Peptides against a protein of PDB entry 5EG6. Designs and how they scored, part 126

Target 1, 151 residues: chain A of PDB entry 5EG6
Amino acid sequence: RLRSQTVSTRYLHVEGGNFHASSQQWGAFYIHLLDDDESEGEEFTVRDGYIHYGQTVKLVCSVTGMALPRLIIRKVDKQTALLDADDPVSQLHKCAFYLKDTERMYLCLSQERIIQFQATPCPKEQNKEMINDGASWTIISTDKAEYTFYE

## One batch from the design tools (peptide; made by RFdiffusion4, then SolubleMPNN)

Design b1_p30_8_s2 (from b1_p30_8, 18 letters changed)
Fold by OpenDDE base, seed 2:
Structure b1_p30_8_s2 (fold): chain B 151 residues (1-151), chain A 30 residues (1-30)
Amino acid sequence: as target 1 above (151 residues)
Amino acid sequence: SDMEEFRKQVEEARKKKKEEEKKLKELLEQ
């Protein structure tokens, strides 16, 4: 169980060198790296390599086996998603999942359900757009999750 | 399922964006 102070925390777990996103209701998602030119569909080609911000990924629900639409994983700075970050995904930073080919729609966890959240453009910073806390995911290792966040 | 509905909603959002971009492109090409 999550501790009372962490009930609103959104997790992206690292297990065995792979990334997993989880929620209580929807279970865990396995993250697959795709080519930027990969088309939407149930069948997709997985690319080998470390995940970088700006890359296209697929999240597959471990409960249903269904994949979410193609996402672009983006680096989060405070309450903003960075549009041009391309460094390797780090557990030191929060991330956001942009729903590819949408008008600033992001994967958002709201009351244990995954929804779309539309980001707001930053007027003075074109490389940023504002997201809410529900659209910000914390990447954590399995070890950290077990000892720090779970009762 | 909730996931299927979500996927459907995303596809609708994509369709909407594509249509809006098409309209904008047409306006800019005038």
Scores: peptide ipSAE 0.501, ipTM 0.865, DockQ to the pose 0.454
Fold by OpenDDE base, seed 5:
Structure b1_p30_8_s2 (fold): chain B 151 residues (1-151), chain A 30 residues (1-30)
Amino acid sequence: as target 1 above (151 residues)
Amino acid sequence: SDMEEFRKQVEEARKKKKEEEKKLKELLEQ
């Protein structure tokens, strides 16, 4: 299970004061659990406890302190993000980061850059949205500033 | 910077959604 802590997420890291994506590197971030009603901003209130899917989180670079916009962490099932999953986040499973208050936009790695990817609705399954592999992330707890990833 | 650009793009996406939802609500209330 995942708590507010320092984590490593696939391919995302900070270098030269900017967020970068690399297929060979894992970035170290502090993941913060927020209230659902927390507004966007540089200052935010962190909640204690285990992080559950569907909750609002902040990813903050452990090196620079730079933060991504507010995200909703969602469970991934194969090629889909689950909209109604609320169980504790598992480090053993991939997750997706929905950019909160957008039209199905997810944090995505494309050509070594971080972009928004718009998920496609599932007509037959209203609780699912189709995402690509670039929008599927792996989280591992770590205290390292940088982690080299080898496939 | 790349990060600033990304943040701007996200905010634009948020504004767009909010505007669309507002328009839809207005249409449905007619």
Scores: peptide ipSAE 0.496, ipTM 0.865, DockQ to the pose 0.729
Fold by OpenDDE base, seed 3:
Structure b1_p30_8_s2 (fold): chain B 151 residues (1-151), chain A 30 residues (1-30)
Amino acid sequence: as target 1 above (151 residues)
Amino acid sequence: SDMEEFRKQVEEARKKKKEEEKKLKELLEQ
């Protein structure tokens, strides 16, 4: 299970207002659970509880405090993001971060930069969107006391 | 900064989606 806590994220770092990415380094971020109706801003109210796929979250740099725009964390199945998954987030499984209120835009790493990647709809599977590898993220909790494995 | 530019781009994407939805709604209500 994942809750509002400090996590290690692959590739992503923030320093001096700039994105830094490295395939050899893990960035430290706070992941915060938000209410679905929470507005965009620097100040936000964090909800208690375990994070489920489909919920709204904030990623905040643990060092600088810089935050990404509001995201919806989604479950990844191979090269697709699942739109209807609502089970607890698995820390050992890849996830995708949908940029909330956009047209299928996802947080993506490309050429060591953070960009928006537009997912392609799956015509035969309405509950899935096609993403690339750069939009698939691995997160690991730094708090092992709260860890529970999910497939 | 990269972060500021990224945030700006996201807001532009949000605005674009909202405008498209508004146009579609107006069309369907005619």
Scores: peptide ipSAE 0.491, ipTM 0.863, DockQ to the pose 0.704
Fold by OpenDDE base, seed 4:
Structure b1_p30_8_s2 (fold): chain B 151 residues (1-151), chain A 30 residues (1-30)
Amino acid sequence: as target 1 above (151 residues)
Amino acid sequence: SDMEEFRKQVEEARKKKKEEEKKLKELLEQ
């Protein structure tokens, strides 16, 4: 299970005050659990506890303190993001970061840049929407006490 | 910066969604 802690994600890192993508590097971030009604801003209130899919989170660079906009962490099943999953976040599964309050926009890596990717609704499954590979993220806890690596 | 531009783009996307929802709400109330 993940909680408000330091995590590492592939490709994404901060350099020179900007978010960059590299296929050769892992970025270290704090993932912070927020209240669902938390507003966007540089200052935010962090909640304690284990993070579940569907909850609002902030990703903050562990080195520079730079933060991404508010995200909803969602469970990924193959090429789809699950909209109704609410179980604890597992490092066994990839995740997607929905940009909160957007029209199905997800955090996406494209050609070494971070962009918004608009997911497509699944015609047959209303609880799923289709994402691309760039919007599917692997996260690994860097907390030694809870660290579990899955290949 | 790249981050500032990205944040701006996200806010624009949020504003767009909010405006669309507002318009839809107004239509449904008529």
Scores: peptide ipSAE 0.496, ipTM 0.866, DockQ to the pose 0.699

Design b1_p30_8_s3 (from b1_p30_8, 14 letters changed)
Fold by OpenDDE base, seed 5:
Structure b1_p30_8_s3 (fold): chain B 151 residues (1-151), chain A 30 residues (1-30)
Amino acid sequence: as target 1 above (151 residues)
Amino acid sequence: MDMEEFKKAVEEARERKKKKEEEEEKKKLE
């Protein structure tokens, strides 16, 4: 289970005061759990506890303190983001970061750049949105332990 | 990636959604 803590994610890191993407590097971030009603801003109130899918989070670079916009962490099932999953976040599973208050925009890695990717709605499954592989992220704790992830 | 540029693009996306929702709500009330 994931809680507010320092984590590492592939491809995303900060260098030279900006966020960069690299397929060969892991970025270290502090993931903060926020209230659902927390507004966008440089200052925010952090909640204690385990992070669940569907909750609002902030990713803050552990080096520079730079933060991404508010995100909703969503569970990924194959190539779909689940909209109604609310179980505790598992580090063993890939997740997607929905850019909060957008029309299905997700944090995505494309050609070593961080972009917004618009998910496609699933007509037959209203609780799912189709994402690409670039919008699927792996998060691990900063512990030196090796983890096995679902692929 | 320029973070400020990215953040700006996200805010623009949020504004687009908000506008769309407002227009849809207006249509429902008509």
Scores: peptide ipSAE 0.520, ipTM 0.877, DockQ to the pose 0.653
Fold by OpenDDE base, seed 4:
Structure b1_p30_8_s3 (fold): chain B 151 residues (1-151), chain A 30 residues (1-30)
Amino acid sequence: as target 1 above (151 residues)
Amino acid sequence: MDMEEFKKAVEEARERKKKKEEEEEKKKLE
C-alpha cells in the first residue's frame, strides 16, 4: 500500500528550479494525500492514511519543494485509465495522474518533456478512458520501513 | 520544463472546462 511518503518515479526530476524529464533518471518526490475539496495552492493540508485510486494527491520534489498541480491518481489497465477504481494504490501497477478539474488531461512524458495529454473516452466502457504510454507511470516507495515477520 | 509555464497551462485547461460546464448548465436552464 502507498501512503503519504517519499516516492520515486521514472523520468521526472527537478533541476535548476524546473521539472525535467530524463529516461535515465528517477526523481524523488513526496506524494501527499489531500482532501477532495482541497483548493489549488502552494500551501495545502495533508491527510494521513493510505492512498487509494481516485483520491487527490500532490507530488512535491523532495529536494526543491516544488509541487505539481493537484492530481487524481488513477489505476491503469493496459492502455486505459480506470475512472471508478478506489482500491489502495499498488506499487506493482502503473498509474496515471489526472490533472484535477481538467477535461481528461493527464500528466504525460513526451519527447523528454512533461505535457498534458488528453485522454479519449472509451466508447464501450464508460468507466475507462484511453491514455498513451507516456501517461502511464511507475511509483516506487523510497521510504525505509521496518517489517516484522511472524512464522 | 518551466514549471510556471506548465502550471499556467493547467490553469488555462481548468478554465476551459469550467466555461464549458457553465455554458452547458445555462443551456439546460433555457
Scores: peptide ipSAE 0.515, ipTM 0.875, DockQ to the pose 0.623
Fold by OpenDDE base, seed 1:
Structure b1_p30_8_s3 (fold): chain B 151 residues (1-151), chain A 30 residues (1-30)
Amino acid sequence: as target 1 above (151 residues)
Amino acid sequence: MDMEEFKKAVEEARERKKKKEEEEEKKKLE
């Protein structure tokens, strides 16, 4: 299970106000659970509790303190993001970060650059949308005391 | 990519969605 904590993810880190992506480096972030009605801003109220898919989160660079726009963390099944999954976030599974209040835009790594990727709707499965591999992220807790995988 | 530029692009995407929703709502009311 994942809670508001420090996590690391491959490729993503911020340096000097710019996104940097490296296949050889893991960026460290604070992931914060927000309320669903939390507004966008530099200041936000962190909610206590375990993070579930479908919830709103903030990713804050542990080094610079720079925060990404509000995200919805979504469960990934192969190359699809699940829109209605609400179980606890598992560190064993990839996740996707939907840019909240956009038309299916996801945080994506492309050619060592962080971009928005627009997911494609699944006509036969309304609860899914197609993402690319660059929009799938693995997150790992950096807190050794809480370093447990949720299956 | 600059973080501020990225944030701006996200806000633009949000505005596009908002406009689309407003247009769709308007069409439903007509």
Scores: peptide ipSAE 0.518, ipTM 0.876, DockQ to the pose 0.698
Fold by OpenDDE base, seed 3:
Structure b1_p30_8_s3 (fold): chain B 151 residues (1-151), chain A 30 residues (1-30)
Amino acid sequence: as target 1 above (151 residues)
Amino acid sequence: MDMEEFKKAVEEARERKKKKEEEEEKKKLE
């Protein structure tokens, strides 16, 4: 399960107001859960709880504090983004970041640049959109889970 | 890519979608 926390994301870095991409490096970001009705802005209210697919999130650079536009995190099945998945986000499983309130635009890495990629609708599967490999992201938690045991 | 340029491009994409939806809604009411 994933919560609002620090994560490591492959390829993506922010430095000096610019996106940097490297296949050999992992960028550190905060992933924050937002309310579905949260407006776009530099200031936002973070919700507590586990992040589920379909929810609105913010990715914030852990070093610079720069934030990407509001995203919806979606589950990936092979080369498709699932539109109706709502289970808890699985770490180390590929996910896609839909740019909220766009026509099927996803956060994508192309030729070491961050771009918008427009997904193609699946005619036979209305709950899926076709994405490319560059729009599939892997995230891992950098936070340690704390457990309390009682006898 | 510059963060400001990227954010601007995203907002433009949002505006395009909004305009399209408004036009489609108008056609349904005609």
Scores: peptide ipSAE 0.519, ipTM 0.876, DockQ to the pose 0.629

Design b1_p30_8_s4 (from b1_p30_8, 19 letters changed)
Fold by OpenDDE base, seed 4:
Structure b1_p30_8_s4 (fold): chain B 151 residues (1-151), chain A 30 residues (1-30)
Amino acid sequence: as target 1 above (151 residues)
Amino acid sequence: SDMAEFRAAVEAARARLAEREARREEELRR
C-alpha cells in the first residue's frame, strides 16, 4: 500500500522550474495525501494514512520542492481511468492523475513533454473515462529499493 | 515505443513482487 512518502516514477522530473519528461531518468517525488476540501496553493496540509484511489494528492519534487496542482489519483484499467474506485493504491500498478477541478484533464506524457490530456467519456460506462497510454503512470516507493529498477 | 517497453518492465517487476509475496505468505503458513 502507498502512503504519503517518497516515490519514483519513470520519465517525470523537474528541470528549469518546470516538469519535464525524460526517457533516461526516473524522477523522485513526494506524494502527499490531502483532504478532499483542501484548497489549491503552495502550502497545503498533509493527511496521514494510506492513499486510496479517488483521493486528492500532491506530487512534490523531492529535489526542488516544486509541486503540481492538486491531483486525484485514479485507478487505471487498460486505457480507462476508473472514477469510482476507492481501494488502496497499489505500487507498480497503473494509475492516472486527474487534475482536480478540471474537465477530465489528466497528467500526460507526450513527446517527452508533460502535458494535460483531456479524457473522453465512455459512452456506455459512466464510471470510466478513456485515457491514452501517456496518461498512465506507475509509481514505486523509494523505500523499497529492491523493487525499484533504473535504466 | 519507450513507454511500451517501460510498461513491460513494470509488469515484469510487479509479477516478481507478487511471487515473492506469495512465497512469504506460504512460508508464514508453515
Scores: peptide ipSAE 0.014, ipTM 0.339, DockQ to the pose 0.015
Fold by OpenDDE base, seed 1:
Structure b1_p30_8_s4 (fold): chain B 151 residues (1-151), chain A 30 residues (1-30)
Amino acid sequence: as target 1 above (151 residues)
Amino acid sequence: SDMAEFRAAVEAARARLAEREARREEELRR
């Protein structure tokens, strides 16, 4: 299970004060659980407890301290984000980061850039949104470090 | 703010991607 702690994900990292993507690099971030009604800002109150799907989180670069806008972490099933899943977040399972207060925009890697990808509603399943592979992320608990990943 | 700049950069990148995809779709329809 995932709690408010340091995590690592592929691709996303900060260099020179800007967000960059690399297929070989793992960036280290702090993931912080927020209250559902927490307002957007550089300062925020962190909640205690394990992170569940559907909750609001902040990703903070462990190196630069730069933070992304508020995100809702959502469970991924194949090529869809689940809107109503609320079980504890599991490491190494795919997840999606919905940009809070947007029209179905998700954090996405595309052509070595970090962008917002607009999910498509599922016609017959109102609790799902279709995302692309670039909007599906894997996170793992790790110490504060950035590293290059080679297989 | 860093967050605002990030948002703006992401939106700009999205716009560029959308344009590329639109062009690709047009090419595939030919």
Scores: peptide ipSAE 0.018, ipTM 0.366, DockQ to the pose 0.091
Fold by OpenDDE base, seed 5:
Structure b1_p30_8_s4 (fold): chain B 151 residues (1-151), chain A 30 residues (1-30)
Amino acid sequence: as target 1 above (151 residues)
Amino acid sequence: SDMAEFRAAVEAARARLAEREARREEELRR
């Protein structure tokens, strides 16, 4: 289970105060739980407690303090993001980061760059959106600013 | 919270990695 804490994700790491991409290295970010009605901005109110799928979060670089826009952390089932899952976030389980207030846009890794990927509606399941593998992320707890991940 | 800035930083990192890989490949061809 995750709460507002330092996490690491694949391909992103911080070195020399800048974001870097690497196939083997992981970066450390703060994941902050927000209220569902929290507005976008550089300043935000952090909630305490365990993070659940469907909740609004902020990813903040542990070194520079650079933050991504508000995200909805969603559970991934195979190649789909679940829109209504609300159980506690499981570390090392695949998750997707939906950009709030967008038309199905998700954070995606493509050729070692971060892009926005537009999910496709699932024709037969309204509670699912089809994503690609690049939009499926793994997160783990860490206190290291830079972490080399070995599989 | 600017995605453009973040993306630019990642892209720059990608470019650096690509250059390193290219150099390594060239060295292996010797």
Scores: peptide ipSAE 0.016, ipTM 0.328, DockQ to the pose 0.020
Fold by OpenDDE base, seed 3:
Structure b1_p30_8_s4 (fold): chain B 151 residues (1-151), chain A 30 residues (1-30)
Amino acid sequence: as target 1 above (151 residues)
Amino acid sequence: SDMAEFRAAVEAARARLAEREARREEELRR
């Protein structure tokens, strides 16, 4: 299970005021749980507790303090994002970051760039959206990340 | 490509975590 905490990725980092991907740089981020009605802004109120799929989060660079816009963390099943999953976030399972208040836009890695990718609705499954591989992420806590990559 | 390397790293990390969790679950069942 995941809660508001520091997480680490090998590739994602902030440079020049923007999020970038690099195979040579490690990025540490703080994932903050927000209230569903929290407004967009640089200042926000963090909610305590375990993060569940479907909840609103902020991803903040621990080094620069730069933050992405509000995201909804969604459960991923194969190549689809689940819209109605609400169980606790598992670090063992892939997730997707929906950019809140967009038309199915998801945080996506393309080469060394972080972009928005528009998901495609699933006609026969209203609770799912099709995403590409670059929009599927694994979130690892800092301690687990260190264990995974160095031990 | 950078994306391929990223995906490979993510999958590798996921596998390691899964193995770790499996071991812990086994220990809890004992």
Scores: peptide ipSAE 0.019, ipTM 0.334, DockQ to the pose 0.017; fails the geometry check

